# Ledger of designs, part 4: peptides against a protein of PDB entry 2L5G

Target 1, 41 residues: chain A of PDB entry 2L5G
Amino acid sequence: LSKEELIQNMDRVDREITMVEQQISKLKKKQQQLEEEAAKP

## One batch from the design tools (peptide; aimed at target 1 K28 A38)

Design b1_p10_6_s1 (made by RFdiffusion4, then SolubleMPNN; from b1_p10_6, 3 letters changed)
Fold by OpenDDE base, seed 3:
Structure b1_p10_6_s1 (fold): chain B 41 residues (1-41), chain A 10 residues (1-10)
Amino acid sequence: as target 1 above (41 residues)
Amino acid sequence: KPPAPPPIPP
């Protein structure tokens, strides 16, 4: 891997991390909603 | 298309 290819791979990984973090946040919010709905008699 | 990446310094 060249220096340029390594930097491009780092930038790709940083974008993938951001996308996964956004997915986790959305899933945590949906989990909380389902827990609140299930706690209603 | 995503914007072109910034130029990488040598």
Scores: peptide ipSAE 0.054, ipTM 0.611, DockQ to the pose 0.016
OpenDDE base, seeds 1, 2, 4, 5: peptide ipSAE 0.040, 0.052, 0.031, 0.038; ipTM 0.565, 0.612, 0.540, 0.560

Design b1_p10_6_s2 (made by RFdiffusion4, then SolubleMPNN; from b1_p10_6, 4 letters changed)
Fold by OpenDDE base, seed 3:
Structure b1_p10_6_s2 (fold): chain B 41 residues (1-41), chain A 10 residues (1-10)
Amino acid sequence: as target 1 above (41 residues)
Amino acid sequence: KPPAPPPIPD
């Protein structure tokens, strides 16, 4: 891998991390909503 | 902006 390819791979990994973090945030929010709905009789 | 990538040695 060239220096340029290593930099491009790092930028790709950083984007993938950001996407996963956004997915985790959405799932946590959905979990909280389901817990609040399940707690209502 | 993210910081510039560190200098990778060749």
Scores: peptide ipSAE 0.112, ipTM 0.682, DockQ to the pose 0.016
OpenDDE base, seeds 1, 2, 4, 5: peptide ipSAE 0.097, 0.096, 0.099, 0.094; ipTM 0.630, 0.622, 0.629, 0.631

Design b1_p10_6_s3 (made by RFdiffusion4, then SolubleMPNN; from b1_p10_6, 3 letters changed)
Fold by OpenDDE base, seed 2:
Structure b1_p10_6_s3 (fold): chain B 41 residues (1-41), chain A 10 residues (1-10)
Amino acid sequence: as target 1 above (41 residues)
Amino acid sequence: KPPPPPPIPD
């Protein structure tokens, strides 16, 4: 891998991390909502 | 100017 390819791969991974973190945040919020709804009689 | 990328060894 060239230095340029390595930098491009790092930038790609940083974007993928950001997308996954946003997905985790949405899923955690949805989980909490479902747990709160399931706790209602 | 964006900061220079860290010195990655070739």
Scores: peptide ipSAE 0.125, ipTM 0.681, DockQ to the pose 0.014
OpenDDE base, seeds 1, 3, 4, 5: peptide ipSAE 0.115, 0.112, 0.077, 0.114; ipTM 0.657, 0.640, 0.588, 0.656

Design b1_p10_6_s4 (made by RFdiffusion4, then SolubleMPNN; from b1_p10_6, 3 letters changed)
Fold by OpenDDE base, seed 1:
Structure b1_p10_6_s4 (fold): chain B 41 residues (1-41), chain A 10 residues (1-10)
Amino acid sequence: as target 1 above (41 residues)
Amino acid sequence: QPPPPPPIPD
């Protein structure tokens, strides 16, 4: 892998991390809502 | 402090 290919791969991974972090945040929020709804009598 | 990483080869 050239230096340019390594930088391109790093930029790709950084974008993928950002997308996964957004998905995790959305799923955690949904989990909390379901837990709060399940805790209601 | 840890040493800096080696430079990326061109």
Scores: peptide ipSAE 0.117, ipTM 0.644, DockQ to the pose 0.014
OpenDDE base, seeds 2, 3, 4, 5: peptide ipSAE 0.116, 0.113, 0.092, 0.115; ipTM 0.628, 0.626, 0.598, 0.643

Design b1_p10_7 (made by RFdiffusion4; failed a check: a repeat of another design)
Pose (drawn by RFdiffusion4):
Structure b1_p10_7 (pose): chain A 41 residues (1-41), chain P 10 residues (1-10)
Amino acid sequence: as target 1 above (41 residues)
Amino acid sequence: PPPPPPPIPP
């Protein structure tokens, strides 16, 4: 289209990935509590 | 004690 308008769309998509990826990082740490509680005597 | 949860894939 203009080698510019389409480039801008790529930057918006990359931002959406960071939000999903941020949720997995928080959920992984939550597993530690549950994994640590289950391994406790 | 409660069982541990399964791993979450990336």

Design b1_p10_7_s1 (made by RFdiffusion4, then SolubleMPNN; from b1_p10_7 with P1K P10D)
Fold by OpenDDE base, seed 2:
Structure b1_p10_7_s1 (fold): chain B 41 residues (1-41), chain A 10 residues (1-10)
Amino acid sequence: as target 1 above (41 residues)
Amino acid sequence: KPPPPPPIPD
């Protein structure tokens, strides 16, 4: 891998991390909502 | 100017 390819791969991974973190945040919020709804009689 | 990328060894 060239230095340029390595930098491009790092930038790609940083974007993928950001997308996954946003997905985790949405899923955690949805989980909490479902747990709160399931706790209602 | 964006900061220079860290010195990655070739």
Scores: peptide ipSAE 0.125, ipTM 0.681, DockQ to the pose 0.013
OpenDDE base, seeds 1, 3, 4, 5: peptide ipSAE 0.115, 0.112, 0.077, 0.114; ipTM 0.657, 0.640, 0.588, 0.656

Design b1_p10_7_s2 (made by RFdiffusion4, then SolubleMPNN; from b1_p10_7 with P1R P10D)
Fold by OpenDDE base, seed 2:
Structure b1_p10_7_s2 (fold): chain B 41 residues (1-41), chain A 10 residues (1-10)
Amino acid sequence: as target 1 above (41 residues)
Amino acid sequence: RPPPPPPIPD
């Protein structure tokens, strides 16, 4: 891997991390909503 | 944007 390919791979991984973090945040919010709905009698 | 990686030694 050239230095340029390594930098490009890092920039790609940084974008993928950001997308996964946004998905985790959305899923955690959905989980909390479902737990609050399930706790209603 | 994170800081650029340190120079990789050739």
Scores: peptide ipSAE 0.127, ipTM 0.711, DockQ to the pose 0.015
OpenDDE base, seeds 1, 3, 4, 5: peptide ipSAE 0.125, 0.118, 0.116, 0.112; ipTM 0.690, 0.708, 0.666, 0.663

Design b1_p10_7_s3 (made by RFdiffusion4, then SolubleMPNN; from b1_p10_7 with P1K)
Fold by OpenDDE base, seed 2:
Structure b1_p10_7_s3 (fold): chain B 41 residues (1-41), chain A 10 residues (1-10)
Amino acid sequence: as target 1 above (41 residues)
Amino acid sequence: KPPPPPPIPP
């Protein structure tokens, strides 16, 4: 791996992390909504 | 516009 390839791989990983964090946030919000709906008799 | 990425050192 060249230094340039390493930096490109780091930038890719940073974008993938951001996408996963956005997915986690959406899933946590959906989980909370489902828990609140399931808690209503 | 987002700021340009920092220059990559050689």
Scores: peptide ipSAE 0.044, ipTM 0.574, DockQ to the pose 0.015
OpenDDE base, seeds 1, 3, 4, 5: peptide ipSAE 0.040, 0.040, 0.036, 0.037; ipTM 0.567, 0.566, 0.518, 0.558; seed 1 fails the geometry check

Design b1_p10_7_s4 (made by RFdiffusion4, then SolubleMPNN)
Fold by OpenDDE base, seed 2:
Structure b1_p10_7_s4 (fold): chain B 41 residues (1-41), chain A 10 residues (1-10)
Amino acid sequence: as target 1 above (41 residues)
Amino acid sequence: PPPPPPPIPP
């Protein structure tokens, strides 16, 4: 890997991290909603 | 337009 390829791979990973963090946030919100709904008798 | 990417250091 050249230095330029390494930096391009880092930028790609940073974008992938951001996408995964957004998915985790949405899933945590859904989990909380389902837990609140399941806690209602 | 989005800002240009930061310059890649040599």
Scores: peptide ipSAE 0.051, ipTM 0.570, DockQ to the pose 0.015
OpenDDE base, seeds 1, 3, 4, 5: peptide ipSAE 0.042, 0.049, 0.032, 0.037; ipTM 0.563, 0.574, 0.488, 0.531

Design b1_p10_8 (made by RFdiffusion4)
Pose (drawn by RFdiffusion4):
Structure b1_p10_8 (pose): chain A 41 residues (1-41), chain P 10 residues (1-10)
Amino acid sequence: as target 1 above (41 residues)
Amino acid sequence: SKPKVVKVKP
C-alpha cells in the first residue's frame, strides 16, 4: 500500500506477542511453587 | 495431599 502503513501494522502485532509471552513467564514461575510444594516431604 | 503440577508450553 505505501511501504509505511503496512510496516506500522507489524509493530502493533509484535506488541501483542509480548503480552502473551509475559503471561507464560509468570505461569512458569508459579509452577515452581507447586512443583516445590509437591516435592517437599 | 500433594498438588498436581500441569506444565505450560509456550

Design b1_p10_8_s1 (made by RFdiffusion4, then SolubleMPNN; from b1_p10_8, 3 letters changed)
Fold by OpenDDE base, seed 5:
Structure b1_p10_8_s1 (fold): chain B 41 residues (1-41), chain A 10 residues (1-10)
Amino acid sequence: as target 1 above (41 residues)
Amino acid sequence: MKPKVVRVEP
């Protein structure tokens, strides 16, 4: 692994983290909606 | 602000 390959791998991992964070945010919003719907009488 | 990964040319 060259220094360039390490930097490219870091950039890839930062993008993957951002995508996973967005997925977690969407899932948390869906969970909250389902909890609010289940709490309606 | 997220730290920007800077690419360097070899």
Scores: peptide ipSAE 0.076, ipTM 0.673, DockQ to the pose 0.017
OpenDDE base, seeds 1, 2, 3, 4: peptide ipSAE 0.075, 0.069, 0.058, 0.038; ipTM 0.663, 0.659, 0.603, 0.523

Design b1_p10_8_s2 (made by RFdiffusion4, then SolubleMPNN; from b1_p10_8 with K7R K9L)
Fold by OpenDDE base, seed 5:
Structure b1_p10_8_s2 (fold): chain B 41 residues (1-41), chain A 10 residues (1-10)
Amino acid sequence: as target 1 above (41 residues)
Amino acid sequence: SKPKVVRVLP
């Protein structure tokens, strides 16, 4: 692996992490909505 | 190579 290939792999992993973090944020918002709906009498 | 900033895990 060249320095350029390592930087490219790090950039790819950073994008994959960002996508997973966005998915986690969406799931947390959905969880909160379901908890708020379940807490309604 | 051009300098590139990437996020690292903490």
Scores: peptide ipSAE 0.087, ipTM 0.674, DockQ to the pose 0.017
OpenDDE base, seeds 1, 2, 3, 4: peptide ipSAE 0.086, 0.081, 0.080, 0.084; ipTM 0.674, 0.666, 0.664, 0.671

Design b1_p10_8_s3 (made by RFdiffusion4, then SolubleMPNN; from b1_p10_8, 3 letters changed)
Fold by OpenDDE base, seed 5:
Structure b1_p10_8_s3 (fold): chain B 41 residues (1-41), chain A 10 residues (1-10)
Amino acid sequence: as target 1 above (41 residues)
Amino acid sequence: AKPKVVRVLP
């Protein structure tokens, strides 16, 4: 792997991390909404 | 190569 290929692989992994972090944020918000709805009498 | 800044984990 060249230095350029390593930087490209790091850029790809950074994008994949950002996508997973956005998914985690959406799932946490959905979890909170479900917990708030389940806490209603 | 053009210099590129990439985020380091986390």
Scores: peptide ipSAE 0.101, ipTM 0.693, DockQ to the pose 0.017
OpenDDE base, seeds 1, 2, 3, 4: peptide ipSAE 0.098, 0.095, 0.090, 0.098; ipTM 0.684, 0.687, 0.678, 0.690

Design b1_p10_8_s4 (made by RFdiffusion4, then SolubleMPNN; from b1_p10_8, 3 letters changed)
Fold by OpenDDE base, seed 2:
Structure b1_p10_8_s4 (fold): chain B 41 residues (1-41), chain A 10 residues (1-10)
Amino acid sequence: as target 1 above (41 residues)
Amino acid sequence: EKPKVVRVEP
């Protein structure tokens, strides 16, 4: 692994983290909506 | 604030 390959791998991981954080936020909102719908009689 | 990865070419 060159220094350049290491930096490229870090940039990739930072993008993957950002995508996963966005997915977690969407899933938490969807979970809350489903919990609210399930709590309606 | 996310630390900006500074790409320094050697």
Scores: peptide ipSAE 0.064, ipTM 0.620, DockQ to the pose 0.017
OpenDDE base, seeds 1, 3, 4, 5: peptide ipSAE 0.058, 0.044, 0.031, 0.060; ipTM 0.586, 0.523, 0.413, 0.607

## One batch from the design tools (peptide; aimed at target 1 K3)

Design b1_p11_1 (made by RFdiffusion4)
Pose (drawn by RFdiffusion4):
Structure b1_p11_1 (pose): chain A 41 residues (1-41), chain P 11 residues (1-11)
Amino acid sequence: as target 1 above (41 residues)
Amino acid sequence: EEEEEEEEEEE
């Protein structure tokens, strides 16, 4: 299509991955509290 | 021929 307009669409998609990936990182740390609380006597 | 291919890629 113009080797430019389509290149711009790739950059927008890469931004959406970072938001999903940021949620998982926060959820993983939350597991630590739950895992640490469950292992406590 | 190269310039015509470049113009087609731009469209």

Design b1_p11_1_s1 (made by RFdiffusion4, then SolubleMPNN; from b1_p11_1, 6 letters changed)
Fold by OpenDDE base, seed 3:
Structure b1_p11_1_s1 (fold): chain B 41 residues (1-41), chain A 11 residues (1-11)
Amino acid sequence: as target 1 above (41 residues)
Amino acid sequence: KKEEEERRREQ
C-alpha cells in the first residue's frame, strides 16, 4: 500500500464513520420516540 | 525520466 493508497483509505473510513454516526443518531431518536409512545396510556 | 518519476510516486 503506497502512502497515497493509505490516505485514500483514511478518507474513505472517515466518510464511513460520519455516515454510521448519522445512522446511530437517527436510530437513537426513533428509539426515544417509540419509548415515549409506549409509555403513553 | 518521466516514466521513472511516475514509478517512484506509485511505490
Scores: peptide ipSAE 0.030, ipTM 0.513, DockQ to the pose 0.323
OpenDDE base, seeds 1, 2, 4, 5: peptide ipSAE 0.032, 0.027, 0.028, 0.025; ipTM 0.527, 0.502, 0.511, 0.492; seeds 1, 5 fail the geometry check

Design b1_p11_1_s2 (made by RFdiffusion4, then SolubleMPNN; from b1_p11_1, 6 letters changed)
Fold by OpenDDE base, seed 4:
Structure b1_p11_1_s2 (fold): chain B 41 residues (1-41), chain A 11 residues (1-11)
Amino acid sequence: as target 1 above (41 residues)
Amino acid sequence: EEEELLKKLEQ
């Protein structure tokens, strides 16, 4: 892997991390909503 | 309303 390929792979991974973190945040909010609705009588 | 929660889950 050239230095340029390593930087390009790093930039790709950083974008993938950001996308996964956004998905985790969305899923955590959905989980909380489901837990709040399941706790209602 | 279970259907509204399911629609929120699919988004």
Scores: peptide ipSAE 0.023, ipTM 0.455, DockQ to the pose 0.010
OpenDDE base, seeds 1, 2, 3, 5: peptide ipSAE 0.022, 0.020, 0.021, 0.023; ipTM 0.484, 0.489, 0.475, 0.461

Design b1_p11_1_s3 (made by RFdiffusion4, then SolubleMPNN; from b1_p11_1, 6 letters changed)
Fold by OpenDDE base, seed 5:
Structure b1_p11_1_s3 (fold): chain B 41 residues (1-41), chain A 11 residues (1-11)
Amino acid sequence: as target 1 above (41 residues)
Amino acid sequence: EKEEEERRRRL
């Protein structure tokens, strides 16, 4: 692996982390909405 | 993005 290939792999992983963090945030918000909906009588 | 890539190339 060249230094350039390692940097490209880091940039890919950083993008994947950002996408997963956004998915986690969306899922946490949806979980909270479902918990609030389930807590309504 | 380009400046950050350039910074990483210098390390």
Scores: peptide ipSAE 0.060, ipTM 0.620, DockQ to the pose 0.115
OpenDDE base, seeds 1, 2, 3, 4: peptide ipSAE 0.049, 0.055, 0.048, 0.046; ipTM 0.593, 0.617, 0.589, 0.588; seed 1 fails the geometry check

Design b1_p11_1_s4 (made by RFdiffusion4, then SolubleMPNN; from b1_p11_1, 5 letters changed)
Fold by OpenDDE base, seed 2:
Structure b1_p11_1_s4 (fold): chain B 41 residues (1-41), chain A 11 residues (1-11)
Amino acid sequence: as target 1 above (41 residues)
Amino acid sequence: DEEERRRREEE
């Protein structure tokens, strides 16, 4: 793998990390809403 | 010089 191929692979992984972190944030907010709805008598 | 530059771009 050339140095440029390693940099391109790093940039790809950084984009994938950002997308997964945004998905985790949305899922955590949805989890909290469902827990608050389930905790209401 | 050009061959050494090409080697540094391939590493």
Scores: peptide ipSAE 0.081, ipTM 0.688, DockQ to the pose 0.382
OpenDDE base, seeds 1, 3, 4, 5: peptide ipSAE 0.091, 0.079, 0.079, 0.078; ipTM 0.700, 0.687, 0.688, 0.689; seed 1 fails the geometry check

Design b1_p11_2 (made by RFdiffusion4)
Pose (drawn by RFdiffusion4):
Structure b1_p11_2 (pose): chain A 41 residues (1-41), chain P 11 residues (1-11)
Amino acid sequence: as target 1 above (41 residues)
Amino acid sequence: AAKEAVRKAAP
């Protein structure tokens, strides 16, 4: 198309990944509480 | 790298 308009689309897609990736990081830490509670006597 | 490839391939 113009070597520019299409490049802008790539930057928007990369941002969506950071949202999904941020959710997995929070969920992983939540596992610690559940895993730590289950291992407690 | 992907943006350079788009620059080489796009009109």

Design b1_p11_2_s1 (made by RFdiffusion4, then SolubleMPNN; from b1_p11_2, 5 letters changed)
Fold by OpenDDE base, seed 5:
Structure b1_p11_2_s1 (fold): chain B 41 residues (1-41), chain A 11 residues (1-11)
Amino acid sequence: as target 1 above (41 residues)
Amino acid sequence: DLKELIRKLAP
């Protein structure tokens, strides 16, 4: 594993983290919407 | 940053 390949793997992991964080944010927003809808009489 | 440290210290 070269230093260039290691940096490329870090860049991949950073992108994967960002994608997962965006998915978590989207799911949290959907959860909040469902909780707010379920709390309406 | 860590990437710059790797560029300098890693072969």
Scores: peptide ipSAE 0.117, ipTM 0.729, DockQ to the pose 0.610
OpenDDE base, seeds 1, 2, 3, 4: peptide ipSAE 0.113, 0.112, 0.116, 0.113; ipTM 0.725, 0.724, 0.729, 0.725

Design b1_p11_2_s2 (made by RFdiffusion4, then SolubleMPNN; from b1_p11_2, 6 letters changed)
Fold by OpenDDE base, seed 4:
Structure b1_p11_2_s2 (fold): chain B 41 residues (1-41), chain A 11 residues (1-11)
Amino acid sequence: as target 1 above (41 residues)
Amino acid sequence: SLKERLRREAP
């Protein structure tokens, strides 16, 4: 791996982390909505 | 950042 390839791989991983964090946020919000709906009489 | 150090310091 060149220095440039290593930096490109780091930039790829940073994007993947951001995508996963956004997915986690959406899933947590959906979980909360389902818990709130399940708690309704 | 680590990336910026790598850009400057690594061959």
Scores: peptide ipSAE 0.234, ipTM 0.792, DockQ to the pose 0.515
OpenDDE base, seeds 1, 2, 3, 5: peptide ipSAE 0.233, 0.231, 0.230, 0.234; ipTM 0.792, 0.791, 0.791, 0.793

Design b1_p11_2_s3 (made by RFdiffusion4, then SolubleMPNN; from b1_p11_2, 6 letters changed)
Fold by OpenDDE base, seed 2:
Structure b1_p11_2_s3 (fold): chain B 41 residues (1-41), chain A 11 residues (1-11)
Amino acid sequence: as target 1 above (41 residues)
Amino acid sequence: SLREQIRKEAP
């Protein structure tokens, strides 16, 4: 791997991390909503 | 950062 290929792979991984973090945030928010609705009488 | 160091080095 060249230094350019290494940087490109690092930039790809950073985008993948950001996408997964956004998915985790959405899922955590949905989990909280379901827990709140399940706690209503 | 390591990324910034790699970017500042010629190929």
Scores: peptide ipSAE 0.068, ipTM 0.666, DockQ to the pose 0.360
OpenDDE base, seeds 1, 3, 4, 5: peptide ipSAE 0.066, 0.065, 0.066, 0.066; ipTM 0.663, 0.660, 0.661, 0.661

Design b1_p11_2_s4 (made by RFdiffusion4, then SolubleMPNN; from b1_p11_2, 7 letters changed)
Fold by OpenDDE base, seed 5:
Structure b1_p11_2_s4 (fold): chain B 41 residues (1-41), chain A 11 residues (1-11)
Amino acid sequence: as target 1 above (41 residues)
Amino acid sequence: DRREEIRRQAP
């Protein structure tokens, strides 16, 4: 692996991290909505 | 930046 291939792999991993963090944020918002709906009488 | 550090290290 060249230094440029390592940097490209780091850029890929950073994009994957950002995507997973966005998924976690969406899931947390859905969880909060379900908890709020379940708390309604 | 970690990428800049890797670029500056030996070839």
Scores: peptide ipSAE 0.050, ipTM 0.613, DockQ to the pose 0.581
OpenDDE base, seeds 1, 2, 3, 4: peptide ipSAE 0.031, 0.026, 0.025, 0.031; ipTM 0.462, 0.411, 0.394, 0.469

Design b1_p11_3 (made by RFdiffusion4)
Pose (drawn by RFdiffusion4):
Structure b1_p11_3 (pose): chain A 41 residues (1-41), chain P 11 residues (1-11)
Amino acid sequence: as target 1 above (41 residues)
Amino acid sequence: ELEELEEELEE
């Protein structure tokens, strides 16, 4: 198309990944509490 | 090669 308009679309997609990736990081820490509680006597 | 393709598309 113009080597520019299409480049801008790539930047938007990269932002969406960071939101999904941020959710997995928070969920992984939540597992620690559940895993730590289950291993406690 | 990309510059040549651009020129062709402009034509």

Design b1_p11_3_s1 (made by RFdiffusion4, then SolubleMPNN; from b1_p11_3, 6 letters changed)
Fold by OpenDDE base, seed 4:
Structure b1_p11_3_s1 (fold): chain B 41 residues (1-41), chain A 11 residues (1-11)
Amino acid sequence: as target 1 above (41 residues)
Amino acid sequence: EEEKKEQELKK
């Protein structure tokens, strides 16, 4: 792997991390909404 | 000098 390929792989991983973090945030918000709806009689 | 740095990034 060239230094350029390593940088490109790092940039790819950083984008994938950002996408996964956004998915986790959306899922946590949905979980909280479902917990709040289940707590309402 | 910049051309040497660009060649070093491509190695």
Scores: peptide ipSAE 0.033, ipTM 0.544, DockQ to the pose 0.098
OpenDDE base, seeds 1, 2, 3, 5: peptide ipSAE 0.029, 0.032, 0.029, 0.031; ipTM 0.526, 0.543, 0.531, 0.543

Design b1_p11_3_s2 (made by RFdiffusion4, then SolubleMPNN; from b1_p11_3, 8 letters changed)
Fold by OpenDDE base, seed 4:
Structure b1_p11_3_s2 (fold): chain B 41 residues (1-41), chain A 11 residues (1-11)
Amino acid sequence: as target 1 above (41 residues)
Amino acid sequence: KEKEELEKLKK
């Protein structure tokens, strides 16, 4: 792997991390909404 | 929502 290939792989991983973090945030918000709905009598 | 569904199930 060249230095340029390592940088390209790093930039790809950083984008993948950002996408996964956004998915986790959406899922946590959905979980909280479901927990708040389940806690309502 | 769930309470309204449970009330429908009790009739």
Scores: peptide ipSAE 0.013, ipTM 0.243, DockQ to the pose 0.006
OpenDDE base, seeds 1, 2, 3, 5: peptide ipSAE 0.012, 0.012, 0.010, 0.011; ipTM 0.229, 0.213, 0.216, 0.217; seed 5 fails the geometry check

Design b1_p11_3_s3 (made by RFdiffusion4, then SolubleMPNN; from b1_p11_3, 6 letters changed)
Fold by OpenDDE base, seed 4:
Structure b1_p11_3_s3 (fold): chain B 41 residues (1-41), chain A 11 residues (1-11)
Amino acid sequence: as target 1 above (41 residues)
Amino acid sequence: EEEKKLEELKK
């Protein structure tokens, strides 16, 4: 693996991490909404 | 800004 291939792989992984973190944030917000709706009498 | 840091790392 060249230094350039390692940097390209790092940039790819960082983008994948950002996408997964955004998905987790959306799922956590949806979970909170469902918990708030379930807690309403 | 991140692209510029990655370009500096490629040198």
Scores: peptide ipSAE 0.036, ipTM 0.585, DockQ to the pose 0.078
OpenDDE base, seeds 1, 2, 3, 5: peptide ipSAE 0.031, 0.033, 0.035, 0.034; ipTM 0.572, 0.576, 0.580, 0.583

Design b1_p11_3_s4 (made by RFdiffusion4, then SolubleMPNN; from b1_p11_3, 6 letters changed)
Fold by OpenDDE base, seed 4:
Structure b1_p11_3_s4 (fold): chain B 41 residues (1-41), chain A 11 residues (1-11)
Amino acid sequence: as target 1 above (41 residues)
Amino acid sequence: EEEEELKRLEK
């Protein structure tokens, strides 16, 4: 792997991390909404 | 070994 290929792989992984973090945030927000709905009498 | 790897990454 060249330095350029390593940098390109790093940039890809950083984008994938950002996408997964956004998915986790959306899922946590949906979990909280379902917990709040289930806690209503 | 590590110093030779660093020299390959600097080129």
Scores: peptide ipSAE 0.032, ipTM 0.514, DockQ to the pose 0.215
OpenDDE base, seeds 1, 2, 3, 5: peptide ipSAE 0.030, 0.032, 0.029, 0.031; ipTM 0.510, 0.519, 0.501, 0.514; seeds 2, 3 fail the geometry check

Design b1_p11_4 (made by RFdiffusion4)
Pose (drawn by RFdiffusion4):
Structure b1_p11_4 (pose): chain A 41 residues (1-41), chain P 11 residues (1-11)
Amino acid sequence: as target 1 above (41 residues)
Amino acid sequence: EEQQEEQEKKE
């Protein structure tokens, strides 16, 4: 295609990963509260 | 020269 229009599509896909990945980081910290509450006496 | 540049961009 034009070694440019296709390059722009790669940048949009990389942005979508970051949103999924940001959810896992927040869910991982939530486990700490649940894991910390379960280990408490 | 312009047609050759367009063909290179399309590659």

Design b1_p11_4_s1 (made by RFdiffusion4, then SolubleMPNN; from b1_p11_4, 8 letters changed)
Fold by OpenDDE base, seed 5:
Structure b1_p11_4_s1 (fold): chain B 41 residues (1-41), chain A 11 residues (1-11)
Amino acid sequence: as target 1 above (41 residues)
Amino acid sequence: EKEEEQRKRLE
């Protein structure tokens, strides 16, 4: 792997991390909504 | 920041 290939692989992993963090945020928001719905009498 | 520093070190 050249230095340029290593940097390209890093930039790809950082994009994948950002996508996973956005998914975690959406799932946490949906979890909170379900917890609030389940707490309603 | 840390990522940019790592990138600059590899260039």
Scores: peptide ipSAE 0.053, ipTM 0.596, DockQ to the pose 0.117
OpenDDE base, seeds 1, 2, 3, 4: peptide ipSAE 0.026, 0.025, 0.027, 0.027; ipTM 0.503, 0.500, 0.503, 0.503

Design b1_p11_4_s2 (made by RFdiffusion4, then SolubleMPNN; from b1_p11_4, 7 letters changed)
Fold by OpenDDE base, seed 4:
Structure b1_p11_4_s2 (fold): chain B 41 residues (1-41), chain A 11 residues (1-11)
Amino acid sequence: as target 1 above (41 residues)
Amino acid sequence: EEEEERRRREE
């Protein structure tokens, strides 16, 4: 693995992390909304 | 010295 291949792999992983974190944030927000709606009488 | 540093950046 060249230094350039390592940097390219890091950039790819950082993008994948950012995408997964955005998905987790959306899912947590949806979970909270469903919990709030389920707690309404 | 600068040429060796350039080579280490291109590897």
Scores: peptide ipSAE 0.083, ipTM 0.656, DockQ to the pose 0.390
OpenDDE base, seeds 1, 2, 3, 5: peptide ipSAE 0.086, 0.086, 0.075, 0.082; ipTM 0.662, 0.662, 0.647, 0.656; seeds 1, 2 fail the geometry check

Design b1_p11_4_s3 (made by RFdiffusion4, then SolubleMPNN; from b1_p11_4, 7 letters changed)
Fold by OpenDDE base, seed 3:
Structure b1_p11_4_s3 (fold): chain B 41 residues (1-41), chain A 11 residues (1-11)
Amino acid sequence: as target 1 above (41 residues)
Amino acid sequence: EEERKLKEELE
């Protein structure tokens, strides 16, 4: 792996992390909504 | 300038 290939792989991983964090945030919001709906009589 | 050229050669 050249230094350029390592930098490109780092940039790719940083983008993938950001995408996964956004997915986790959406899933946590859906979980909270389902928990709030299940807690209603 | 020379430090910039050295960075460009290492990219």
Scores: peptide ipSAE 0.031, ipTM 0.475, DockQ to the pose 0.185
OpenDDE base, seeds 1, 2, 4, 5: peptide ipSAE 0.031, 0.029, 0.027, 0.030; ipTM 0.474, 0.475, 0.458, 0.495

